# Designs tried in a protein design run: peptides against a protein of PDB entry 3ZN8. Part 75

Target 1, 125 residues: chain A of PDB entry 3ZN8
Amino acid sequence: LEEYDKIQKKMEDVMEGKGKLTLRDVYAQIIALRKMGPLSKVLQHIPGLGIMLPTPSEDQLKIGEEKIRRWLAALNSMTYKELENPNIIDKSRMRRIAEGSGLEVEEVRELLEWYNNMNRLLKMV

## One batch from the design tools (peptide; made by RFdiffusion4, then SolubleMPNN)

Design b2_p21_7_s2 (from b2_p21_7, 15 letters changed)
Fold by OpenDDE base, seed 2:
Structure b2_p21_7_s2 (fold): chain B 125 residues (1-125), chain A 21 residues (1-21)
Amino acid sequence: as target 1 above (125 residues)
Amino acid sequence: EKEKRERALLELLYELLRKSK
């Protein structure tokens, strides 16, 4: 429960008072983060993050950087309507997104599942 | 607050990575 509460508070910070977080919002925020440089540099520019998160190893940073790259590819392959309403993404759309981004369908599914979980947590408030 | 939003997103992504296969 403590974990869920923490996630909800973080999500509220990202949404800045919005009633619902969309993938468009996620996309915009990731792009903003990428302007700061590689993940390793981003972490260095955020004071206090090391207190809230364990210090990542070099391998973990590489994995994180790759995940962000892959998510951006997926998001960039979505239509405006899909970004605003991810619930319309069916198996056909998911396959198209995967093929367009050079990802496995399972990777696109992972992103959508993460998004859905976040929205479910917000509705619990 | 841009920094606050960025931190929140990074934490969410980090948590996802930790739980990923």
Scores: peptide ipSAE 0.140, ipTM 0.632, DockQ to the pose 0.283
Fold by OpenDDE base, seed 3:
Parts: sequence; C-alpha cells; structure tokens
Structure b2_p21_7_s2 (fold): chain B 125 residues (1-125), chain A 21 residues (1-21)
Amino acid sequence: as target 1 above (125 residues)
Amino acid sequence: EKEKRERALLELLYELLRKSK
C-alpha cells in the first residue's frame, strides 16, 4: 500500500505537465539517465530528493545495469507506433521485438507489464 | 525540473529491477 502511493507520487513527478505515459517517454528518460553515468552514480541523487531506497549490493547494481541495457535494446526494437501505444503489442510483435533485441520474449513481456502497471497507477492520480 | 523527473523515473525503474526476475 505504501509502495503503491510512492509509485503514484513518482509518476506525478515524472509526468509533470503530461497527461499520458508512453514507452517513448520511458525510453527518453532512460537515455537521459544513462547520460548521467552508471546506475550507482545516478542512484546517489535519489536520497537528495528525500526518497529512501535500500542500498543495493554491488552485484545488484551490476544486474540492474544489465537489465537497463536489455530494456533499452527492447525499446530500440519497437516502432514509433508501438512506443506511443504499447497496448497494440501482441504476441507477434513481442516476438519480433525480442528477436530484434536479442532478448527472451519473457523479458519483453516483463517490460510491458511494468509499463501497464505504471500507466494504470498514473490514471488513478 | 527535468533532473527531478529523471530521478523519479530512475527510482521507479530501480524498484522494478529489484523485484524483477
């Protein structure tokens, strides 16, 4: 419950001035974050916002970095139409995206599931 | 506040990553 509220607040911050979250938005922000440096460095800025997160282990950071790279690969393999309207991505599209990005279909599904959950939360704010 | 929005998204991503398989 508390986590849910935190997610909503964060979505409000991310989508300030926006009415809809798209994968294009997600993609753009991830790229912007990567320009700030490695995940470990970027995470150091989070406490300054008064947000408390568990300190990840070195292994967790490494895994996280790899996951981000994989998600970027998936996003890079999507069409503009898909990025703007991820709900159109069916099994056939997921397979194409997975193959194009060198990922497992399950990884693409995970990304889409996350997006759907975030978008639903945003609509409730 | 572009930086703030970016950090917020990063936090969301981080939380997802922690719970992802």
Scores: peptide ipSAE 0.156, ipTM 0.644, DockQ to the pose 0.318
Fold by OpenDDE base, seed 4:
Structure b2_p21_7_s2 (fold): chain B 125 residues (1-125), chain A 21 residues (1-21)
Amino acid sequence: as target 1 above (125 residues)
Amino acid sequence: EKEKRERALLELLYELLRKSK
């Protein structure tokens, strides 16, 4: 429950009054962050992060950077309609996204499942 | 607040990273 509460609170912060979080929203925010450069540089520009998150090690930063790249690849391979309404992504679309992004289908599935879990948490708020 | 949203997103990503192997 503690983990879910934490995720929920963070999701609320991201939403900031929006009714529904879409992958378009997630994509836009990641793109905005990427404009600041590597993850290590991005973290330096976020006030209060140090008190909310443990300082990541260099290895953790590398892992995080790679994951962000992978998610961006998936998101960049989605259509606007898919980003706005991820629920329309069926097996065929998921395979296309995976192939287009150079990811495994399972990785795309993981992203979508994470998104669905976030939406579920939002409905509980 | 933009920075707040950015921080929240990063924390979500970190949580995702911790849960994903």
Scores: peptide ipSAE 0.144, ipTM 0.640, DockQ to the pose 0.290
Fold by OpenDDE base, seed 5:
Structure b2_p21_7_s2 (fold): chain B 125 residues (1-125), chain A 21 residues (1-21)
Amino acid sequence: as target 1 above (125 residues)
Amino acid sequence: EKEKRERALLELLYELLRKSK
Protein backbone atom coordinates (compact mmCIF):
# COMPACT_ATOMS: atom_id res chain seq x y z
CA LEU B 1 0.00 0.00 0.00
CA GLU B 2 2.77 2.37 0.89
CA GLU B 3 4.55 1.58 -2.34
CA TYR B 4 1.46 2.33 -4.41
CA ASP B 5 0.94 5.60 -2.61
CA LYS B 6 4.50 6.61 -3.28
CA ILE B 7 4.25 5.79 -6.97
CA GLN B 8 0.93 7.60 -7.20
CA LYS B 9 2.35 10.74 -5.66
CA LYS B 10 5.28 10.71 -8.04
CA MET B 11 2.99 10.32 -11.03
CA GLU B 12 0.88 13.20 -9.81
CA ASP B 13 4.00 15.33 -9.64
CA VAL B 14 4.87 14.39 -13.21
CA MET B 15 1.41 15.15 -14.53
CA GLU B 16 0.84 18.16 -12.25
CA GLY B 17 -2.73 16.98 -11.85
CA LYS B 18 -3.54 17.94 -15.43
CA GLY B 19 -5.20 14.70 -16.42
CA LYS B 20 -4.62 11.31 -17.98
CA LEU B 21 -1.07 10.19 -18.58
CA THR B 22 -0.28 9.29 -22.17
CA LEU B 23 2.87 7.95 -23.75
CA ARG B 24 3.10 11.30 -25.47
CA ASP B 25 3.48 12.85 -22.04
CA VAL B 26 6.12 10.31 -21.09
CA TYR B 27 7.96 10.90 -24.34
CA ALA B 28 7.92 14.67 -23.92
CA GLN B 29 9.28 14.41 -20.40
CA ILE B 30 12.09 12.06 -21.37
CA ILE B 31 13.08 14.36 -24.21
CA ALA B 32 13.15 17.26 -21.78
CA LEU B 33 15.42 15.29 -19.48
CA ARG B 34 17.75 14.36 -22.32
CA LYS B 35 18.30 18.03 -23.07
CA MET B 36 20.11 18.22 -19.76
CA GLY B 37 22.53 15.51 -20.83
CA PRO B 38 23.23 12.04 -19.52
CA LEU B 39 21.39 10.70 -16.49
CA SER B 40 24.35 11.33 -14.21
CA LYS B 41 24.40 14.99 -15.15
CA VAL B 42 20.64 15.32 -14.77
CA LEU B 43 20.77 13.95 -11.25
CA GLN B 44 23.41 16.49 -10.27
CA HIS B 45 21.23 19.39 -11.36
CA ILE B 46 18.17 18.46 -9.35
CA PRO B 47 18.32 19.99 -5.87
CA GLY B 48 17.34 17.71 -3.05
CA LEU B 49 17.32 14.56 -5.13
CA GLY B 50 20.41 13.27 -3.40
CA ILE B 51 18.52 13.55 -0.14
CA MET B 52 15.45 11.71 -1.39
CA LEU B 53 17.27 9.03 -3.36
CA PRO B 54 20.42 7.13 -2.61
CA THR B 55 23.35 8.10 -4.75
CA PRO B 56 23.39 5.67 -7.64
CA SER B 57 26.50 3.68 -8.38
CA GLU B 58 28.24 3.93 -11.72
CA ASP B 59 26.68 0.64 -12.77
CA GLN B 60 23.21 1.81 -11.79
CA LEU B 61 23.66 4.96 -13.84
CA LYS B 62 24.69 2.93 -16.86
CA ILE B 63 21.67 0.68 -16.50
CA GLY B 64 19.38 3.68 -16.14
CA GLU B 65 20.85 5.38 -19.18
CA GLU B 66 20.41 2.25 -21.25
CA LYS B 67 16.80 1.87 -20.11
CA ILE B 68 16.04 5.43 -21.18
CA ARG B 69 17.66 4.83 -24.55
CA ARG B 70 15.62 1.69 -25.13
CA TRP B 71 12.34 3.30 -24.13
CA LEU B 72 13.03 6.25 -26.42
CA ALA B 73 13.66 3.86 -29.28
CA ALA B 74 10.31 2.20 -28.66
CA LEU B 75 8.48 5.51 -28.37
CA ASN B 76 10.09 6.80 -31.57
CA SER B 77 8.72 3.76 -33.38
CA MET B 78 5.12 4.42 -32.30
CA THR B 79 2.52 6.30 -34.32
CA TYR B 80 0.89 9.46 -33.04
CA LYS B 81 -2.31 7.52 -32.43
CA GLU B 82 -0.47 4.92 -30.41
CA LEU B 83 1.30 7.54 -28.29
CA GLU B 84 -1.97 9.30 -27.55
CA ASN B 85 -3.92 6.11 -26.93
CA PRO B 86 -1.58 3.22 -26.12
CA ASN B 87 -4.56 0.94 -25.48
CA ILE B 88 -4.84 0.37 -29.22
CA ILE B 89 -1.46 -1.35 -29.27
CA ASP B 90 -2.15 -5.01 -29.88
CA LYS B 91 0.30 -7.85 -30.41
CA SER B 92 0.77 -6.98 -34.06
CA ARG B 93 1.55 -3.35 -33.30
CA MET B 94 3.81 -4.37 -30.45
CA ARG B 95 5.82 -6.61 -32.76
CA ARG B 96 6.08 -3.83 -35.34
CA ILE B 97 7.31 -1.41 -32.70
CA ALA B 98 9.87 -3.91 -31.45
CA GLU B 99 11.15 -4.60 -34.95
CA GLY B 100 11.28 -0.92 -35.81
CA SER B 101 13.19 -0.06 -32.66
CA GLY B 102 15.50 -3.06 -32.65
CA LEU B 103 14.15 -4.21 -29.29
CA GLU B 104 12.72 -7.44 -28.00
CA VAL B 105 8.95 -7.64 -27.85
CA GLU B 106 9.27 -8.20 -24.12
CA GLU B 107 10.93 -4.81 -23.71
CA VAL B 108 8.04 -3.09 -25.46
CA ARG B 109 5.60 -5.07 -23.35
CA GLU B 110 7.40 -3.95 -20.21
CA LEU B 111 6.96 -0.31 -21.18
CA LEU B 112 3.27 -0.80 -21.91
CA GLU B 113 2.69 -2.73 -18.71
CA TRP B 114 4.34 0.03 -16.71
CA TYR B 115 2.17 2.60 -18.46
CA ASN B 116 -1.00 0.63 -17.83
CA ASN B 117 -0.15 0.16 -14.17
CA MET B 118 0.54 3.86 -13.74
CA ASN B 119 -2.73 4.81 -15.40
CA ARG B 120 -4.62 2.39 -13.20
CA LEU B 121 -3.10 3.97 -10.11
CA LEU B 122 -3.88 7.49 -11.30
CA LYS B 123 -7.50 6.61 -12.01
CA MET B 124 -7.87 5.44 -8.44
CA VAL B 125 -7.13 8.94 -7.19
CA GLU A 1 8.00 22.76 -11.21
CA LYS A 2 10.08 21.44 -14.05
CA GLU A 3 12.74 20.08 -11.74
CA LYS A 4 10.10 18.47 -9.60
CA ARG A 5 8.64 16.65 -12.58
CA GLU A 6 12.06 15.56 -13.73
CA ARG A 7 12.88 14.21 -10.31
CA ALA A 8 9.60 12.34 -10.13
CA LEU A 9 10.18 10.70 -13.49
CA LEU A 10 13.71 9.72 -12.57
CA GLU A 11 12.50 8.22 -9.32
CA LEU A 12 9.91 6.21 -11.22
CA LEU A 13 12.55 4.98 -13.63
CA TYR A 14 14.81 3.95 -10.77
CA GLU A 15 11.96 2.12 -9.12
CA LEU A 16 11.30 0.30 -12.38
CA LEU A 17 14.93 -0.66 -12.60
CA ARG A 18 14.90 -2.01 -9.08
CA LYS A 19 11.74 -4.01 -9.67
CA SER A 20 12.76 -5.27 -13.09
CA LYS A 21 15.28 -7.73 -11.73
Scores: peptide ipSAE 0.152, ipTM 0.644, DockQ to the pose 0.257

Design b2_p21_8_s1 (from b2_p21_8, 14 letters changed)
Fold by OpenDDE base, seed 4:
Formats: structure tokens, C-alpha cells, sequence
Structure b2_p21_8_s1 (fold): chain B 125 residues (1-125), chain A 21 residues (1-21)
């Protein structure tokens, strides 16, 4: 709960223009979510959300968990400078990260594209 | 988990829009 509150506060600060979302923040969020266990159980306990969100099938949960495991491997293969400023990740860095994590270059590109989309969305608020 | 992160961001977005109106 405390780790979740810190992440929410960081997201609020970014939405207020007081900070920048980094891949380090994304990493911390993924780790906090994994510690909370299957969040499917936590989300089911939020009144009113259980009716509107289709419970992802067990297969969709497994696919999502595997994707996150792969993204964590990519994040663990990044330098601190890359985590703090993902915009410095060029094609050479992306290839190194892919090789170090055992991922395809396209999977690392997908992670970076997802991050860029989230950062763009947060700046629109 | 990615969808849940996106959902949490979306909830924060909706909450902020509600505070602006």
C-alpha cells in the first residue's frame, strides 16, 4: 500500500507538471504491482469496478504476466542514464538491451513506444 | 498489468478532469 501511494503521488506530480515519468518509475510500479499479488483480486474488491471491467480470462492474465516479465528483463538490462532519460536510447542501445535481456529488438521498441505514449498522455492532462 | 497501469493512468486522468469542471 505504501509503495502504491508513492507511485500515485509521482503520477500526480507528473500530471501537475512537477516531474517527469521515467522508466525507473515504471520499473518501481511494476515491482510494487507484483508484490501486491494478483491485482485481479484487489480490483475485484473495488466497489463498482467489478461490474464494468470484464475480468480478463486466465489466459489473458498469463499473457500479460509474461509480457511484464519480458519488459522487466529489458529494464534490468538498461543503464541508470537510460532509465532516467529513455530518449537517449538509440538503435545501438536498443540492440544491446535486446541482446542483454534475451528479447527481440522489436520487443524493446514496443516497450519504448508504450512509455512514449504514456508520457504523451500524462502531458495532455 | 500493462492494461492495469493504463487503467490507473486513465482513472487519474478522469479524476483530474472532474476536478477541473
Amino acid sequence: as target 1 above (125 residues)
Amino acid sequence: LDKRFQEDVLKLLIAKEKQRK
Scores: peptide ipSAE 0.065, ipTM 0.532, DockQ to the pose 0.192
Fold by OpenDDE base, seed 3:
Structure b2_p21_8_s1 (fold): chain B 125 residues (1-125), chain A 21 residues (1-21)
Amino acid sequence: as target 1 above (125 residues)
Amino acid sequence: LDKRFQEDVLKLLIAKEKQRK
């Protein structure tokens, strides 16, 4: 819980323009959320949110969990410099990360695209 | 997890907008 609160404060600071979201922050958040277990079940108990979000099928949950495991492998194969500044990851670095993590280059590209989209959304506020 | 990270971000966004109004 304490680790999760630190991550939330970091996200708040980024949204206020006081910080930058990095892949290190993403990694920490993924680990914290995995430790808290299926909070998807906890969100279903929040009145009003469970009615508006379609419950993903069990198969979709499994696919999503496997995708996250692959992304964690990619993140574990990155250098500290790459985690702090993902914009330096060129095609050569992307290939190295893919080879080191046992992933396709396209899977690493998808992670970086997701990060870039998330970082843009946080900066628009 | 990804959808939930997005949902947590969205909740923070909504909370911030409510504080600005």
Scores: peptide ipSAE 0.063, ipTM 0.529, DockQ to the pose 0.204; fails the geometry check
Fold by OpenDDE base, seed 2:
Structure b2_p21_8_s1 (fold): chain B 125 residues (1-125), chain A 21 residues (1-21)
Amino acid sequence: as target 1 above (125 residues)
Amino acid sequence: LDKRFQEDVLKLLIAKEKQRK
């Protein structure tokens, strides 16, 4: 719970323009959420959010968990400098990360694209 | 996509929009 609260504060600071979201922050968030279990079950207890966030099927949860596992492998293959500054990840770095994690280069590209989109959304708020 | 992370971000976005209104 304490780790999760720290991550939420960090995300709030980013949304207020007081910082930037990094892949280190993403990694910490994924680990914290995995420890807490399915957030969907927690969100279902919040009135009104259960209508906006449909409960994923068991198959969707399995697909999501496998994707998270693969992204964690990619993140574990990154240098600290890359985790703190994902914008430095060029094609050569992306290939190294893919090879080191046993992933396709496209899966690493998808993670970086997701990060970039998320960071843009947070800055628009 | 980490759906749980996206859901948490979405929750924060909604909370911030509610504070601005």
Scores: peptide ipSAE 0.087, ipTM 0.536, DockQ to the pose 0.260
Fold by OpenDDE base, seed 1:
Structure b2_p21_8_s1 (fold): chain B 125 residues (1-125), chain A 21 residues (1-21)
Amino acid sequence: as target 1 above (125 residues)
Amino acid sequence: LDKRFQEDVLKLLIAKEKQRK
């Protein structure tokens, strides 16, 4: 819970323009969410959300978990400088990360694209 | 996680839009 609160505060600071979301922040969020267990349990504890959010099928949860595991492998293959400033990740770095994580280069590109999109969304809020 | 983070961002977006009204 304490780690989750720190992540939420960081997201709020980014939304207020008081910071930048980094891949380190993403990594911390992924770890915190994994420690909390299946979000179906967390979402079930939020009154009204359990009714509005279709409970993903067990198969959809497994697919999501596998994608997260693959992204964690990519994040674990990044340098500290890359995690703090993802904008430095060029094609050469992306290939190295893919090779080190056992992923396709396209999967690493998808992670970076997702990060960039999320960071843009947080700044527009 | 991707979907979850997107949902959290969406919730924050909705909450902020509600504060602007």
Scores: peptide ipSAE 0.065, ipTM 0.535, DockQ to the pose 0.196

Design b2_p21_8_s2 (from b2_p21_8, 13 letters changed)
Fold by OpenDDE base, seed 5:
Structure b2_p21_8_s2 (fold): chain B 125 residues (1-125), chain A 21 residues (1-21)
Amino acid sequence: as target 1 above (125 residues)
Amino acid sequence: LDEEEKERILQLLIAKKKQEE
């Protein structure tokens, strides 16, 4: 609970322009979500919301879980400086991260593109 | 781990350290 509240506060601070979302924040969020279990189960415990939201198929949940696992491997292969400032990740860094995580460079690029898109969205709110 | 795998891991660790500096 305390870790979740810290993550929510950090996201709020970023939306208010008081902070920057980092890949460290992403890592912390992924770990917190995994500790809480599937968001689908959390949402199912909220009366009325579980009926209105399309529950992802079991196969979509498995695909999503595998993608998150691969992204965690990439994040674990990053340096502290890279996690705090992902914009320093060049082609050489991406290749090292990919090789260290057993991923394709394209998968590391996809993670960084997702991060960049998320940061743009948070700045528009 | 064979010797080639060990050397590869060592090079990745050295590269990671050098990029953290």
Scores: peptide ipSAE 0.102, ipTM 0.581, DockQ to the pose 0.019; fails the geometry check
Fold by OpenDDE base, seed 3:
Structure b2_p21_8_s2 (fold): chain B 125 residues (1-125), chain A 21 residues (1-21)
Amino acid sequence: as target 1 above (125 residues)
Amino acid sequence: LDEEEKERILQLLIAKKKQEE
């Protein structure tokens, strides 16, 4: 609960322009969501939330969980400097992260593209 | 060095850099 409240406050600060979302923040969010696994299932059973969110198929959930696990491996292979400033990740760093995480370079690129898109969306609010 | 040994060395170098930052 305390970790979740810290993450929520950080997201609010970023939306107010009082900070930047980093890959360290993304890592913390993924870990918190995984710890909340049973609670996330309970939230999907709240009447009205399930109507507003298309329920992914069981196969889509498994694919999404595996993708998140791969992204965690990539994040664990980054330096603190890279986690705090993802824009420094060039082709050489991206290859090192891929090799250290057992991923394709394209998978690391996809994570960075997702981060860049999220950071753009949060700056528009 | 096989590919597994190279990966292990790479992880040790990454861990060391994280301790220095």
Scores: peptide ipSAE 0.099, ipTM 0.582, DockQ to the pose 0.023
Fold by OpenDDE base, seed 2:
Structure b2_p21_8_s2 (fold): chain B 125 residues (1-125), chain A 21 residues (1-21)
Amino acid sequence: as target 1 above (125 residues)
Amino acid sequence: LDEEEKERILQLLIAKKKQEE
């Protein structure tokens, strides 16, 4: 509960332009959500998400959980400097992260693209 | 881990350390 409240407050500060979302923050959020149980239970506790998102099939939930597990492996393979400043991750760093996590380079690229898109959206609010 | 897997892990650790400097 205390870790979740710290993460929510940091997301609020980022939306107010008082901070920057980092991959360290993403890592902390994923760990906090996983402590709440299966993604299906977490999604049921988010008011309004059940109305805006079609209830994913059990197979889509499993695919999403596997994707998050793979992203955690990538995040665990990053340096502290990379987690705080993901924009420094070049092709050489991306290859090292992929090899260290047992992922394809394309999967690491997808995580970084998702992070960049999220930061763009947060700056538009 | 075979010797090739150990060497690969060692190179990844060296590369990680060099990028933290």
Scores: peptide ipSAE 0.115, ipTM 0.592, DockQ to the pose 0.020; fails the geometry check
Fold by OpenDDE base, seed 4:
Structure b2_p21_8_s2 (fold): chain B 125 residues (1-125), chain A 21 residues (1-21)
Amino acid sequence: as target 1 above (125 residues)
Amino acid sequence: LDEEEKERILQLLIAKKKQEE
């Protein structure tokens, strides 16, 4: 709960233009969501919430979980400077991250593109 | 890990450290 409140406050600060979303924030969110994994399943079983949120199929949840695991491997292969300022990640850094995480360079690019899109979206709200 | 895989990991760690400087 306390980790979740910190993440929400950080998202609010970014939406208000008082902060920047970083890959460190993304990493913290992923860890918090994984710790809440049983709780998120419990929330999906709350009558009325499952009608409001189309529950991904069990197969979509597995695919999403594997994608998150791969992104965590990429994030663990980044430097602190890269996590705080992802815009410094050039082709050389991206290749190093891919090799260090056992990922394709394209998968690291996809993570960075997702981050860039999320950061744009949060600035538009 | 064979010796080649160990050397590859070492080079990645060195490259990571140099980029943190």
Scores: peptide ipSAE 0.122, ipTM 0.613, DockQ to the pose 0.020; fails the geometry check

Design b2_p21_8_s3 (from b2_p21_8, 13 letters changed)
Fold by OpenDDE base, seed 4:
Structure b2_p21_8_s3 (fold): chain B 125 residues (1-125), chain A 21 residues (1-21)
Amino acid sequence: as target 1 above (125 residues)
Amino acid sequence: LDEEFRKRILQLLIAQAEKRK
């Protein structure tokens, strides 16, 4: 709960233009979500939302868990400077991160693209 | 992960929209 509240506050600050979402924040969110279990279970406890959100199948949960593990490996292969400012990650850095994490370069690119899309979405609110 | 994160962002957006009304 405490980790969830910290992340929520950080997201609110970013949405209000008081901060920037970093990959360090993403890392913290992933760790917090893993501790809480599947977010679907948490959302099911929210009155009124449990009826409208389809519970992910067990197979979808496994796919999600594997993707989380891969993204954590990528994040653990990044430097602190890269986590705080992902915009510095060029092709050379991306290749190093992929090699260090045992991922394809395309998977690291996908993570960065996802981050950029989320950051754009937060700036639009 | 992508879906769970998107759901969380959506919840924050809803909460912010409710705070503005």
Scores: peptide ipSAE 0.041, ipTM 0.506, DockQ to the pose 0.225
Fold by OpenDDE base, seed 2:
Structure b2_p21_8_s3 (fold): chain B 125 residues (1-125), chain A 21 residues (1-21)
Amino acid sequence: as target 1 above (125 residues)
Amino acid sequence: LDEEFRKRILQLLIAQAEKRK
């Protein structure tokens, strides 16, 4: 719970333009979410939100867990400089990360694209 | 992961909207 609150506050600061979301922050959030379990289960305990958020099926949870595991492997293969500044990750770095994590280059590209999209959304708020 | 993060972002957006009211 304490780690989750710290991550929440940092994400709020980023959304307020007080900070930058990095892949280090993404990593910390993934770890916190895995410790707490599925966010959907947490949200179901909040009155009114459980009606708006469908509970993922067991199969969807398994697919999500596998994707998380793969992204964690990619993140663990990044340098500190890359985690703090993902925009420096060129094709050569992306290939190295993929090879080091046992992933396809496309899976690393998908992670970076997802990060970039999230950062754009956070800046628009 | 994408869904959980989207849900988290949505919650933050709601919290910001409430703070601005």
Scores: peptide ipSAE 0.075, ipTM 0.525, DockQ to the pose 0.225
Fold by OpenDDE base, seed 1:
Structure b2_p21_8_s3 (fold): chain B 125 residues (1-125), chain A 21 residues (1-21)
Amino acid sequence: as target 1 above (125 residues)
Amino acid sequence: LDEEFRKRILQLLIAQAEKRK
C-alpha cells in the first residue's frame, strides 16, 4: 500500500510536469503490477473497459510477462545513476547492461525507447 | 490517472514493442 501511494504520487507529479519519471519508478511500478496479479483480472473488474478495450489474449499476456521479466533483468543490471538518469546510458553502458542481464543490446534499447515513449505519453494525458 | 488505465497503457506499450521486432 505504501509503495503504491508513492507510485501514484510520482505519476501525478510527472503528469503535472512537476517531476521526471525514472527507470527506478518504472521498476517500482512493474513490481507493483506483478503483485496485483494478471492485468486481465484487474481490467475485468472495470465495467465497460472489457467492452471498449480489446482484452489481450492469454497468449499476449504471457508474451508481455516474459518481456517484463527480461526488462527486470536489465533494470537489475543498471547502476543507481543510470536508473535515476536514463539519458546517460550510451552505447557502452547499454552493451554492459545487456551482457550483465543476458539480453541482446537491441532489447535494452527497446526498454529505453519504451521508457521514453511512456514518459511522453504520461505528460500528454 | 486511474490505476487500471496505467496498467492498460503499460500493456499496450509492451505489445507495441513486440510488434517492432
Scores: peptide ipSAE 0.052, ipTM 0.541, DockQ to the pose 0.057
Fold by OpenDDE base, seed 3:
Structure b2_p21_8_s3 (fold): chain B 125 residues (1-125), chain A 21 residues (1-21)
Amino acid sequence: as target 1 above (125 residues)
Amino acid sequence: LDEEFRKRILQLLIAQAEKRK
């Protein structure tokens, strides 16, 4: 719960323009979400929300969990400088991260693209 | 991850909007 509150405060600061979302923040959030279980299940217990939110199939949940595990492997293979400033990750760094994590270069590219899209979204709010 | 993260962000946005009222 304490780790979750720290992540929430960090996200609030980023949304207010007081900070920048990094891959370190993403890593911390993934770990916190895994500890709490799927937020979708928590939201289903809120009256009125559970009826409106589509429940992912068991197969979709498994695919999502495997994708998260792969992304964690990639994040664990990054340097501190790369985690704090993902913009420095060039083709050479991306290849090293892929080799170190046992992933395809395309999977590392997908993670970085996801991060960039999320960071843009947070700055627009 | 993408949907849960988006839902989390939306909840933070709602909470901020309520604090501004």
Scores: peptide ipSAE 0.044, ipTM 0.504, DockQ to the pose 0.212

Design b2_p21_8_s4 (from b2_p21_8, 15 letters changed)
Fold by OpenDDE base, seed 5:
Structure b2_p21_8_s4 (fold): chain B 125 residues (1-125), chain A 21 residues (1-21)
Amino acid sequence: as target 1 above (125 residues)
Amino acid sequence: IDKRFQEDILLLLVSQAKKRK
């Protein structure tokens, strides 16, 4: 719950600038993070993270890195229309995205569910 | 704006990684 609240507050700042969070926005932010290097290096640049979360183990960092890779693969397999308006992604589109990215449909669903939850939280503010 | 969103994504990913182990 606390993690979601923190995300919500920070996303409010994003919403003030863009009005609505899209998967295109998510994609852009992930790419920006990746430019900083591996997850281990990125985490070193976030002050106070060690206060909020215990330091991840090497294995946890690998899992996180793989998750980023998978989400990027899914996003790369989406059309511009889908990125801009993710609510149009039906079961057929989800399957196509999964096949195109080499992911399980459930992994694509997880990304979309995460996005929907974030968007819902933003609307409640 | 961008930094906060980036931090949130990172926190989510790290949190998910911790739950899987």
Scores: peptide ipSAE 0.163, ipTM 0.665, DockQ to the pose 0.057
Fold by OpenDDE base, seed 2:
Structure b2_p21_8_s4 (fold): chain B 125 residues (1-125), chain A 21 residues (1-21)
Amino acid sequence: as target 1 above (125 residues)
Amino acid sequence: IDKRFQEDILLLLVSQAKKRK
């Protein structure tokens, strides 16, 4: 709960004046993050992260890297309209995105659920 | 690019990775 509250406050600061968070915004930020290098290198550039979260093991870093790769594949398979308004993504669209990205439909659903949860947190402010 | 938003995404991804292990 405390981690979610911290994330919410930071997201509020980021979204101040930007309107509603879209998957296009998420996509742009993930790409920017990947330009910093592997997850291990990125974590080294975030002061205080070790205080908020225990240092991940090598296996946890590998899982995190794979998750980023899979989410990028899903986002790359979305249309511009879907990225701007993810609420239009129905079962047919999820299946298309999954097939185009080589993912299971459940993984696409997980990404959308995460996005919806983030938007709910932003609205509670 | 907002570094705070990047940090939030990373925290979420790391948290999910830890839950799966």
Scores: peptide ipSAE 0.181, ipTM 0.698, DockQ to the pose 0.057
Fold by OpenDDE base, seed 3:
Structure b2_p21_8_s4 (fold): chain B 125 residues (1-125), chain A 21 residues (1-21)
Amino acid sequence: as target 1 above (125 residues)
Amino acid sequence: IDKRFQEDILLLLVSQAKKRK
């Protein structure tokens, strides 16, 4: 519970522009989301929010869940330094991560591109 | 704020998964 509260506080600080989102933070959030189940279902029960948020189809949720599992395998194959500073991940590191996770190199590249795009968007909020 | 952020991350992940189909 204490670790969860620390992670939540850090994520709030990132959303307020007070911090940098790392892949470690992403990993922690993915784990938290998996424990809570589909948050979209929870938010649909809040009056007004379910109407404003796009709700993915059940099939899209299943595909997303498989994608998340694959990305978790990649994240588990990264070093602490790589998780804290993903910009150090070169082609050699990316290949090692892919081999260690049983993924294609392109899937690891996609994760890194997603992270970079997300981190840029969060800085604009 | 936390719940909305988690939802945004989930939606981003789902959106990326959909682009591969």
Scores: peptide ipSAE 0.133, ipTM 0.628, DockQ to the pose 0.054
Fold by OpenDDE base, seed 4:
Structure b2_p21_8_s4 (fold): chain B 125 residues (1-125), chain A 21 residues (1-21)
Amino acid sequence: as target 1 above (125 residues)
Amino acid sequence: IDKRFQEDILLLLVSQAKKRK
């Protein structure tokens, strides 16, 4: 519970523009959400999601769950320094992470691009 | 599919941050 509260406070600070989201924060949030159950069950607990986005099909939920598993494998293959400061991840580091996680380099690049886009969005809110 | 997934995860993270206020 204490770790969840720390992560939540960090997310609040980021949403207020007072902090920076790291991949460590992302990892911790994904783990916290997965403890609630499968992605389908987690999405049911998000107020307003059904209004903002069409409800995903069962097949889309399965694809999403698989994507989460792949991203967790990538995150587990990163060093602490990389998780804390993803901007240091160059082509050599991406290749190492991909090899260590059994992913394509393009999948690791996609995760990093998503992270960068999310940080940009959080700064605009 | 990937774009929707990205949006869903973003919404998850934002929603979890807001629920505990």
Scores: peptide ipSAE 0.144, ipTM 0.638, DockQ to the pose 0.351

